# Peptides against a protein of PDB entry 6RO1: the designs that were tried, part 49

Target 1, 216 residues: chain A of PDB entry 6RO1
Amino acid sequence: LGKEIEEYIHKPKYCLPFLQPGRLVKVKNEGDDFGWGVVVNFSKKSNVKPNSGELDPLYVVEVLLRCSKESLKNSATEAAKPAKPDEKGEMQVVPVLVHLLSAISSVRLYIPKDLRPVDNRQSVLKSIQEVQKRFPDGIPLLDPIDDMGIQDQGLKKVIQKVEAFEHRMYSHPLHNDPNLETVYTLCEKKAQIAIDIKSAKRELKKARTVLQMDEL

## One batch from the design tools (peptide; made by RFdiffusion4, then SolubleMPNN)

Design b2_p14_2_s4 (from b2_p14_2, 4 letters changed)
Fold by OpenDDE base, seed 4:
Structure b2_p14_2_s4 (fold): chain B 216 residues (1-216), chain A 14 residues (1-14)
Amino acid sequence: as target 1 above (216 residues)
Amino acid sequence: MKLGEYVIDREPLP
């Protein structure tokens, strides 16, 4: 259910207006969960669809993420990896494809103007951790309907199912409702966005390491 | 800047 909401909110047409500097976002790339990071900026890259010749813009957001120190040594050749639970990690500005945003917060941090010094980047990690302490039930999200203005009836149906499931779970903790399976049918609209991402990945790989889903 | 200073911002870019 949460994953289906993500399929709406990470669409450029919905999320781009909310990618202001300081915005808290979650970044996930396949098995790599970076958790909460901070938007630094975003850029539109011109891309041409290989089959139609249509201009299909790729959106890259630069996000300050907690990375493993090991991945930073290989940053020229390998994608950044999330910090291990037992390590401090290092905050790095990582270029991320917008579809890898798993959540967008209503919270915007004040960030240092200069993120070149390590101490300034690490101060942002301390700020995220301080915000997390203030929200014990989790960092607040943008409302996909009321804040983000998403009018898609598919999303409304997903939210209604989430609310009904949560209500059943809290009211009857012993009822394993098996009806979680039927929501997989929204995966078909992902195929078109995936094609557009595959073509643009090839252009971006030439100049900069970008967080992307691996080619399945 | 104080550590963990933030605003709640639900508005899109203009």
Scores: peptide ipSAE 0.550, ipTM 0.929, DockQ to the pose 0.702
Fold by OpenDDE base, seed 2:
Structure b2_p14_2_s4 (fold): chain B 216 residues (1-216), chain A 14 residues (1-14)
Amino acid sequence: as target 1 above (216 residues)
Amino acid sequence: MKLGEYVIDREPLP
């Protein structure tokens, strides 16, 4: 359910208008969970699909993320890695594909205009932590329908399932009706998105400046 | 800048 909502909200069509500077976003790259970061800016890059010659625009968002200090030493050539739980880490501006945004908050931070100084970047981490203290139940999300204006019937069905699941969790223990066909169409869309991601990853590998998702 | 200063912003870019 949460992953099914993610497949809508991370689409450039829906999320780009909400990628203002200071927007809190979660970034996840496969097994690497960066947690909450802050949008710095976004850019549209022209990409040409190698097989179709079609212009497939690649959307890259620069996100201030808590990175492992080990990954920073080779940051010009290596993909940024999230800070380990026990690691202090360092806040770095990381170019991220928009589809790696796992959540988008209604919260926008005030951020320093100059993020070149380490102290300015680390001040943003302290600001995220201070916001997290104000939201004990978690940082508030943008509503996919009411805030983001997503009219997709697939999302409406997912939300109805979430609401019905939440309502059932409050009333009685789960009977799973596996409506397999909707899962298959979502899995095919996810597989096509994964192929498009893998294609975009290969094209980004040519564009030396973006977090290379090398390992899948 | 005050630490943890934020706004709730539900609006898209114009």
Scores: peptide ipSAE 0.548, ipTM 0.929, DockQ to the pose 0.708
Fold by OpenDDE base, seed 3:
Structure b2_p14_2_s4 (fold): chain B 216 residues (1-216), chain A 14 residues (1-14)
Amino acid sequence: as target 1 above (216 residues)
Amino acid sequence: MKLGEYVIDREPLP
């Protein structure tokens, strides 16, 4: 169910208006979870689809992310990697394809105007950690319907299923609804098929410096 | 700028 919501919120037509500087976002690239980062800016790139000659715009968001120090050595040729759990890491501005945003927060941080100094970038990590302490139940999300204005009936049905599940889980902990596993498995399979189709389309254009530049 | 200074912003860009 969460993955099905992600397939709506990461669409440029919905999320671009909310990618203001300082916006907290989660970034995930396949197995690489960067956790919470901060939007610096976004840009539109023109891409020509090789098979149709149609210009499909690619949207790249620059996100300040906690990266592995090892990945910084290869930053000219390799995509950034998330910091290991035991690593301090370093905050870097990473160009991210918009479809790699797994969550968008209602929180906007105040950020330094100059992010060139390492200390300014690391201060943003401290600010994220301070915000996380203020939200013990997790950093608040934008509502995909009420805040983001997503009118898609498929999303509304997903949200209704999530709410009905959460209500059943909290109100009736003994109701293992076997239909829920089936709905979750169908939702996960559909989300996985959508990811796999998207991944297969991505393999054709490996430029290495943007997270999932395979769509470029 | 204070660490963890933020606003709740639910509004789109104009």
Scores: peptide ipSAE 0.545, ipTM 0.930, DockQ to the pose 0.720
Fold by OpenDDE base, seed 5:
Structure b2_p14_2_s4 (fold): chain B 216 residues (1-216), chain A 14 residues (1-14)
Amino acid sequence: as target 1 above (216 residues)
Amino acid sequence: MKLGEYVIDREPLP
């Protein structure tokens, strides 16, 4: 269910107005969970599909993400990898396709004007961690309907199912089946993999088009 | 800038 919501919120039509500098966003790619990062900037790249003449606009958001130091030492052609849990990592500005955004927060951080210094980038990680401490139940999300104005009836039906499920969980305290959290986390994991696969397929198609444009 | 200074912003870009 959460991931059916993700399929709406990551659409450029809905999320682009909320990609202001300092916006907290969650980034996931093909099982690589970067966690919470911060929007630095976004750009609309005109991608001309070479075979159809269709302008499929490529929306790239520059996100400050916690990356593995190992992935940064590897050639400029390798995709950034998320920092391991036990790794300090390094905050890097990573160009991210907008459909890789799994969540958008109502929180906007104040960010340094100059993110070239490592210390300035690393200060943003400390700010994210400080915000996470203030929200023990998780960083607050934008409401897809009330904040983002998504009027899609499919999304409304998903939300109604979530609300009806939550209402059933709260109304039947005896069915705090510990299996429900495991089923919810498994459903959340399965549907992220499905989004990540769809996103990765779109990225691979788009990366092929960008590489073909740089070879022209 | 203090660490963890933030605003709640639910507004779209104009």
Scores: peptide ipSAE 0.549, ipTM 0.930, DockQ to the pose 0.704

Design b2_p14_3_s1 (from b2_p14_3, 4 letters changed)
Fold by OpenDDE base, seed 4:
Structure b2_p14_3_s1 (fold): chain B 216 residues (1-216), chain A 14 residues (1-14)
Amino acid sequence: as target 1 above (216 residues)
Amino acid sequence: MKLGEYEIDREPLK
């Protein structure tokens, strides 16, 4: 159910207005969970659909993410990897495809203007950790309907199912709810966004490795 | 700049 909501939130149509500098976002790429990062900037890249010749814009967001030191060494050829649990890691500005944003917070951090110094980037990690301490139940999310203005009836149905499921979970032990299977069908709409990303892959490879650009 | 200074911002870019 959370994944179904994610499929709406990460759409450029809905999330782009909320990608202001300092915005807390979660980044996930397949099995790689970076956790909470901070938006630095976003850019629209021109893309041409390979089959139709139609212009299909690709959106890349630069996010400060906690990366492994190993991924920094290979940053020219390999996608960034999240820091290991036992590793300190290093905060890096990573270009991320917008559809890899798994959550968008209502929180905006004050960030240093110059992120070139390592100490300035690491100060942002400390700030994220301090914010997390203030929200023991988790960093607050933007409301997809009230804040983001998503009017899609499919999302409303998903939210109603989530609320009904949560109510049942709190009222009865988890053992009997077969409705977990219906969540998978909404993942098919994600495939359409993936088609549009394939064509921009060739141009963006020249400057920086974008998350998931090499795997598409 | 103090560590963990933040604002709650629910508004889209204008």
Scores: peptide ipSAE 0.555, ipTM 0.930, DockQ to the pose 0.676
Fold by OpenDDE base, seed 5:
Structure b2_p14_3_s1 (fold): chain B 216 residues (1-216), chain A 14 residues (1-14)
Amino acid sequence: as target 1 above (216 residues)
Amino acid sequence: MKLGEYEIDREPLK
């Protein structure tokens, strides 16, 4: 269900108005989970589909992400990798295709005007970590209906299912129903399958876009 | 800038 919501919120027509500088966003690229990053800027790039001549606009958002230092030492041609859990990492401005956004927060950080200095970029990581401490249940998300104005009936049905599920979870005094773990596992599996389908669609799109990100 | 200064912004770009 969370992934079904993700398929709506990452669409440029819905998310672009909310990609203001300082907006917290989650970035996930296949197996690479960058976690929470901060929007720096976005750009619309004209992509000409080689086979149809149709303008397929590529939306690239520059996101300040915690990257592995090892991945940054390797040539500008290698995609940035997320920092390992035990690694400090380094905050880098990474051009990210908008469809790689897995979540958009209602939180908008104040960010330094100049992100060229490493210290300024690392200060943003500290700010993210401080915000995470303030939200122990997780950084708050934009509501896809109430905040983002998504009127798609498919999304409304997904939300209704989530709400009904949550209501059932909270209304049943048996928080210990072993079926809850099964439903979480099924939701995670369905979530993983939806990521895999999205990843496969993204890989097909990435095979086209990695070639263009190397030119960017 | 204080670390972790943020606003809740639910508004789209105007």
Scores: peptide ipSAE 0.548, ipTM 0.930, DockQ to the pose 0.707
Fold by OpenDDE base, seed 3:
Structure b2_p14_3_s1 (fold): chain B 216 residues (1-216), chain A 14 residues (1-14)
Amino acid sequence: as target 1 above (216 residues)
Amino acid sequence: MKLGEYEIDREPLK
């Protein structure tokens, strides 16, 4: 269900108006979870699809992310990697395709105007950590319907299922409904099939898009 | 700038 919501919120049609400087966003690229980062800037690149001649706009957001120091050495040729759990890491401005945003917060940080100095970038990491301490239940998200204005009936049905699930989870311990395993397994299978179809379409697009990140 | 200064902003760009 959370992944089904993600498939709506990361669409440029819905998220672009909310990618203001200082916006907290969560970035995930396949197995690489960068966690929470901060939007610095947004750019639109026009790309011509090789086979259709149609201009498909690529949307790239520059995000301050906690990166592995090892990945910085190869920054000219390799995609940034998230900091290891045991690593301090370094905050870097990373160009991120908008569809890699897994969450968008209602929180906007005040950030330094000049992010060229390492100390200024690291101060943003400290600010993220201070915000996380203020939200023990997690950093607050934009509401997909009420804040982002997503009117898609598919999303409304997903939200209704989440609410009904949460209500059942809190009103009846999940352990007592044998149909929950079936609903979880069906939701996981349907989510996994939707993930596999979208990952196959995104791997076809990401084979194009990783190729497109090398062209950036 | 104080560390962790933020605003709650639910508004789209105009």
Scores: peptide ipSAE 0.551, ipTM 0.930, DockQ to the pose 0.711
Fold by OpenDDE base, seed 2:
Structure b2_p14_3_s1 (fold): chain B 216 residues (1-216), chain A 14 residues (1-14)
Amino acid sequence: as target 1 above (216 residues)
Amino acid sequence: MKLGEYEIDREPLK
């Protein structure tokens, strides 16, 4: 259910208006979970589909993420890696494809204007940690319907199932969620988007290392 | 800037 909601909220048509500087977002790239980061800016990149010649715009968001120190050494050529659980890590501005946003918070942080100094970037990590302490039940999310204005009937059905499921979990523990079909149609659309992104990846990687999902 | 200063912003960019 959380993944099904994610498939809507990370779509550029829904999330771009909410990618203001200071917005808290979660970033996940396959097995790499960066946790909460902070939006710095976003950009639209023109991409030409190699087979159709059609313009397919790529949206890249620069997110301040907690990265491993090992990743920093190779940051020019290798994709950023999240800090290990026991590692302090370092906050870095990472270009991220918008579809890698797994969550968008209602929280916007005040951030330093100059993020070049390490101390300024690390101050943002301290701010995230302070916000997390204020929200013991987790950092609040934007509501996909009420805040983000998503009118998709598929999402409404997912939300209704979540609400019904939460209501049932309080009554009975047995999870029979029969709605595999809606997941399949979303997975097919995701697969097609992933193919289109892979072709575009090669051109963007030439100029800038962008955090992306590798094709499975 | 105080650490952890934030706003709740549910509005899109206008």
Scores: peptide ipSAE 0.552, ipTM 0.929, DockQ to the pose 0.689

Design b2_p14_3_s2 (from b2_p14_3, 6 letters changed)
Fold by OpenDDE base, seed 2:
Structure b2_p14_3_s2 (fold): chain B 216 residues (1-216), chain A 14 residues (1-14)
Amino acid sequence: as target 1 above (216 residues)
Amino acid sequence: MELGEYEIDREPLE
């Protein structure tokens, strides 16, 4: 259910207005979970689909993420990797495709104007950790309907299921989610978007290393 | 800047 909600919130038409500097976001790239990072800025890149010649805009958000030290050495040629659980890591500004945002918080941090110094970037990590302490139940999320204004009936059905499920979990442990069909439709749309992004991805990689999902 | 200064912002960029 959380994954189904993610399929809506990471769509540019919904999330772009909320990608202000300082916004807390979660970034996940396949098996790589970066956890909470901070939006620095976003950009729209024009991409031409190689087969159709159609303009397909790519949206890239620069996110300050906790990266492994090994990733830093190869940052010019290799995709960023998250810090290992026992590693301190280093905060780096990573260009991320918008569809890799797994969550968007209602929290906006105040961030340093100059993120070039390591100390300024690491101060943001300390700020994230301090915010996490203030929210023991987890960092608050934007509401997809009330805050983000998503009117998609598919999402409304998912939310209703989540609410019903939460209500049922208090009564019965066996989750029969009957609405597999809505999940399949969302998965198909995601697959199509992933294909479109893959073609565009090759061109964008020529200019900069962008964090992306690899084709399954 | 105090560590962990934040705002709750539920508004879209205008």
Scores: peptide ipSAE 0.534, ipTM 0.924, DockQ to the pose 0.688
Fold by OpenDDE base, seed 5:
Order: sequence, then structure tokens, then C-alpha cells
Structure b2_p14_3_s2 (fold): chain B 216 residues (1-216), chain A 14 residues (1-14)
Amino acid sequence: as target 1 above (216 residues)
Amino acid sequence: MELGEYEIDREPLE
């Protein structure tokens, strides 16, 4: 269900108005989870589909992401990789295709005007970490219906299913069952699998698009 | 600029 929501929110027609500088977004590219980053800017690039000659606009958002230092050394030839959990990493402005946004927060950070200095970029990481401390249940998301104005009936049905599921979970007497953690873990795994299947389908579509990012 | 300064912004770009 989370992946189904993601398929709506990452569509340019819905998310572009919310990609203001400082907006917190999650970026995931295939198996690479960058976690939370900060929007710096976005651009519309005209892409001509080589086979149809149709103008397929590519929407690229520049996102400040925590990247592996190893990947940065090869940045001329290799896509940025997320920092390892035990790695400090380095905050880099990475051009990201909009469909790689897995979440959009209601939070907008104040960011330095000049992100060229490493210290300014790293200060943003500290700010993200500070915001994460303020939201122990997770950084708040934009509501896809109420905030983003998505009127798609498919999404409404997904949300209704999520709400019904949540209501059932919270109303169930077993909400106090110590096995709830197991159910949450299974639900997270199922949500992750659903995210992975949709990510894999997007990856098949993205494998063409990530190749285009390397060419962009 | 204080670390972790943020706003809740639910509005689209004008």
C-alpha cells in the first residue's frame, strides 16, 4: 500500500508544486536508499525520446543527499551511492529524477544560500538529524489528498484500505499483544516487498532513465 | 542559521 501511494506522489503533476527549496524528500534508487535529503532546486529538461521523437519532459530535482565518499571519487563515471550506515558520508547535491522520490515531507528546512562549501552542506545533514530527533515516529509526510490535492480514485481506495487496516490494527484487542511487533515487522516487510515490486517495475523503467541521468 | 530550523509547509508553489 505504501508503494501504491508512492506511485501517485512521485508523479510530476502532483509533486512538482511541493519541490520548493528546503523540502525534505526521501530518495530511493533501486537498492540504494539515500534516506531523507533536502530539495535544492528542480529543473524541467526536455528529453526527446529517440524512438518516437516525442518530447518526454524529464523532471530533475537537485537533492542534497548523504553520499558515500567512495562513490564521490568516481562521480564522473558512477552514480552517487548512499553512505553506509557506519559511514559519515558527505552531503552532495545530486540530480535526481522526480520518480525516484519515495516520500515528500511537510517539513521545509532553512538551508544555506551557498551550498558550495562542504561545511554548509554538512550543516544541512545536522539539521536533518535534528529534525529526525523531533519526530521520533518519523518525519511527517504531505497528505496526498489533503495537501497534494490528488483526486485519483485509485489513491482514495488505497488510503481507505490503509485507514481500514490501521483502524483494525488499533481496534483489535491484540493491539497490546507483544506479537504486534511481529505483525508490524511482517507488515513492514510486506510493505517493503510491495515497495520492492513496484520499485522493480519502476527500476525497469528507471534503468532506462538512470542511464539517461548518466547521459544528462 | 540555527541547526534544524524548519517550517511546516503544506502549500504548493504559487
Scores: peptide ipSAE 0.531, ipTM 0.926, DockQ to the pose 0.711
Fold by OpenDDE base, seed 4:
Structure b2_p14_3_s2 (fold): chain B 216 residues (1-216), chain A 14 residues (1-14)
Amino acid sequence: as target 1 above (216 residues)
Amino acid sequence: MELGEYEIDREPLE
């Protein structure tokens, strides 16, 4: 059910206005979960749809992410990888396709103006950790309806299902809700977005390694 | 700048 909500919030038409510098966001690329990172900047890249020749803009957000040291060595050829649990890692500015944002927080951090020094980037990690301590139930999210203004009836139906499911889980923890399977049908919308940006993805990869979903 | 300074911002860019 959470994945169904993600299919709405990561759409450029909804999330772009909230990608201000300092915004906390979660980044996930397939099996790679980076956890919470911080928005530095975003950019619109020109893309041409391969079949129609229509202009289809691709949106890339630069996010400070905790990366493995191994990924830093291979940054020219390989996508960034999240730090291992036992690794300190290093905060790096990673270009991320907007549809890889799995969550957007109501929290905006104050960040250093110059992120070139390693110490400045690592200070942001410490700040994220301090914020996490202040929110024991998790970092607060933007409300998709009230904050982000998403009016899609499909989202409202998803939220209603989530609320009903959560209520049933708390009331009857042994009941497997079969409706969890219906949530996966909304993941098809994410797949469509991925198809539309496929051509631009190839162009961006030539200039800079962009964090992207692998082609299904 | 103190570590973990933040604001709650629920507003879109104008």
Scores: peptide ipSAE 0.538, ipTM 0.926, DockQ to the pose 0.681
Fold by OpenDDE base, seed 3:
Structure b2_p14_3_s2 (fold): chain B 216 residues (1-216), chain A 14 residues (1-14)
Amino acid sequence: as target 1 above (216 residues)
Amino acid sequence: MELGEYEIDREPLE
């Protein structure tokens, strides 16, 4: 269900107005989870679809992310990798395709105007960590319906299912309802099919993204 | 700038 919500919120139509500088966003690229980062800027690139000749705009958001120091050495040719759990890492401005945003926070940080100095970038990491301490239940998210204005009936049905599930989970101590496994397995299968379709679309887009990162 | 200074912003860009 969380993944089904992600399929709506990462669409440029819905998320672009909320990608202001300082916005906290979560970035995930396949197996690479960068966690929470901060939006610095976004850009629109016009791409010609190779098969249709139609202009398909690609949206890239520059996000300050905690990266592995090893990945920075190859930054000219290789995609940034997230810092290891045991690594301090380094905050880097990474160009991210908008569809790789897994969450968008209601929180906007005040950030330094000049992010060229390493110390300024690392100060933002300290700020993220301080915000995380203030939200023990997790950094607050934008509401897809009330804040982002998504009117899609499919999303409303997903939210209703989540609310009904949460209500059942909290109201009925029946942690052992076998219907939970069927709903989870159906949601996992649908999420897996959505992952497979999204991974196939992402592989097609990654082939395009590698081409676009060479143009950045 | 104080570390962890933030605002709650639920509004889209104008």
Scores: peptide ipSAE 0.528, ipTM 0.925, DockQ to the pose 0.704

Design b2_p14_3_s3 (from b2_p14_3, 5 letters changed)
Fold by OpenDDE base, seed 4:
Structure b2_p14_3_s3 (fold): chain B 216 residues (1-216), chain A 14 residues (1-14)
Amino acid sequence: as target 1 above (216 residues)
Amino acid sequence: MKLGEYEIDRTPLE
């Protein structure tokens, strides 16, 4: 059910206004969970759909993410990978396709103006960790309806299902919830957006290794 | 700059 909500919030028409510098966001690329990162900036890239010739804009957000040391060495040729649980990792500015944002927080951090020094980037990680300590139940999210203004009836139905599911989970042991399958169908719509992004990724690959662009 | 300084911002860019 959470994945169905993600299908709405990562859409450019909803999330772009909230990608201000300092905004906390979660980044997930397939099996790679980067956890919480911080928005640095975003850019719109012009792309032409290969089949229709229609303009299909791609949106890339630069996010400070905790990356493995291996990712630092191979950053020119390979996509960034999240730091392993047993390593410190290093905060890097990673270009991320907007659809890879799995969550958007109501929290905006104050970040250093110059992120070139390693110490400045690592200070942001410490700040994220301090924020996490202040929110033991999790970093607060933007409300998709009240904050982000999403009016899609499909989302409202998903939220109602989530609320009903949570109520059942806390009241009774969940044996068989058939509603979990309906959540996966909304993930298919995300796949269509991903296809449109694939075509634009080929053009952006020339300049920067964007997450998921190298693998597609 | 203090570590963990933040604001709650629920407003979109204009």
Scores: peptide ipSAE 0.548, ipTM 0.926, DockQ to the pose 0.669
Fold by OpenDDE base, seed 3:
Structure b2_p14_3_s3 (fold): chain B 216 residues (1-216), chain A 14 residues (1-14)
Amino acid sequence: as target 1 above (216 residues)
Amino acid sequence: MKLGEYEIDRTPLE
């Protein structure tokens, strides 16, 4: 269900208005989870689809992310990698395709104007960590309906199912509602279809991302 | 700038 919600929120038509400087976002690229980062800026790039000749705009958001030191050495040719759990890492401004945003927070940090100095970038990491301490239940998210204004009926149905599930889980812990398995199976099937569509789109976008990273 | 200074902003860019 969380993945289904992600498929809506990462769409440019919904998320772009909320990618202001200082916005906390989560970035995930396949198996690479960068965790929480901070939006620095975003840009629109014109892309021509090779097969249709149609202009398909690509949206790139510059996000300050905790990266491994090893990935910094090859920054010109290789994609950034997240810091290892045991590594301090280094905060770097990484160009990220908007569809790689897994979450968008209601929190906007105040960030240094000049992020060229390493100390300024590392100070942002300390700020993220301080914010995380203030939210023991997790950094608050934008509401996809109330805040982001997503009116898609598919999303509303997903949220209703999540709310119903949560309500049933908390109110009736012993109710093996057989419909939960059906809802889970349908949600898993839809999530799998969404993952398959997302993977197919990501493969198409990866081919484009490699092409776009070469153009950056 | 104070570490961890933030605002809650649920508004879109105009």
Scores: peptide ipSAE 0.544, ipTM 0.927, DockQ to the pose 0.697
Fold by OpenDDE base, seed 5:
Structure b2_p14_3_s3 (fold): chain B 216 residues (1-216), chain A 14 residues (1-14)
Amino acid sequence: as target 1 above (216 residues)
Amino acid sequence: MKLGEYEIDRTPLE
C-alpha cells in the first residue's frame, strides 16, 4: 500500500509544486536507500526519445543526500551510494530523477545559501538529525489528498484501505501485542509513506472528528 | 543559521 501511494506522489504533476528549497524528501533508488535529504532546487530537462522524437521532459531535483565517501571518489554523481549506517558519510548535492522520491515531508528546513563548503552541507545533516529527534514517530509527510491535491480515485481507495487497516489494528484489544508491534514495524518499513501520511493527518485529525475514520 | 530550524509548509509554489 505504501508503494502504491508512492506511485502517485512522485509524479511530476503532483510533487513539483512542493519541491521548494529546504523541503525534506526521501530518496530511494532500487536497493539504495538514501533516507531523508533536502531539496536544493529542481530543473526540467528536455529529453528527446530517440525513436519517437517525442519530447519527454525529465525532471531532475538536486537533493542534498548523505553519501558514502567511497562513492564520491568516482566523479560520476550518478554513482553516488548512500552512507553506511556505521559511517559518517558526506552530504552531497545529487541530481535525482523525481520518480526516485519515495516521500515528501511537510517540513522545510532553512538551508545555507552557499552549499559549496563541506561544513555548510554537513550542517544540513545535523539539522535533519535534529528534526528527526523532534519527530520520534517519523518526519511528517504531506497529505497526498489534502495538501498535494491528488484527486485520483485509485489513491483515495488506497488511503481508505490504509485507514481501515490502522483502525482495525488500534481497535483490536490485543493492539499492544508484541506481535502486532512487529507487524507494525514491518509495515512501517514497507509503508513508511502510509504512517507518515497518518502523522501529517494527526495534525489534520485534530480537526477531523473520529467519525470520519469509522466511515472508512 | 540555527541547526534544526524548520517550518511546516503545506503550500505549493505559485
Scores: peptide ipSAE 0.541, ipTM 0.928, DockQ to the pose 0.614
Fold by OpenDDE base, seed 2:
Structure b2_p14_3_s3 (fold): chain B 216 residues (1-216), chain A 14 residues (1-14)
Amino acid sequence: as target 1 above (216 residues)
Amino acid sequence: MKLGEYEIDRTPLE
């Protein structure tokens, strides 16, 4: 159900207004979970679909993420990788396709204006860690309906299912709601969007190493 | 800059 909500919140039409500098976001690229990062800026890039000639805008958000030191050595040519659990890592500004945002927080950090110095970037990591200490139950998320204004009926159904499931977990933990299958149809739309993004990624790859562009 | 300074901001960019 969390993944189904993600399919809505990472859509540019919903999330772009909330990608202000300092916004906490989670970034996930397939098996690579970067955890919480901080938005630095975003940009709209014009992309032309090679087969249709249709303009399909690509949205890239620069996110300060904790990356492995190994990935930093080849950062110009290779996609960033998340820091290993036992690794300190280094905070790097990584260009990320907007659809790789798995969560958007209501929290906005104050960030240094100049992120070129390593110390300034690492200070942001310390700030994230301090925020996490203040939220023992997890960093608060934007509400997709009340905050983000998503009116999609599919999302409303998902939220209703989540609420019903949470309610059932307190009363009857073993009740499988068979209506969860209808939510999988929303996942199919995600797959189609992913295909469209794949074609667009080839053009952007020429200019910047964008996260997930190498896999497409 | 104080570490961990943040704001709760639920407003969209204008």
Scores: peptide ipSAE 0.545, ipTM 0.926, DockQ to the pose 0.686

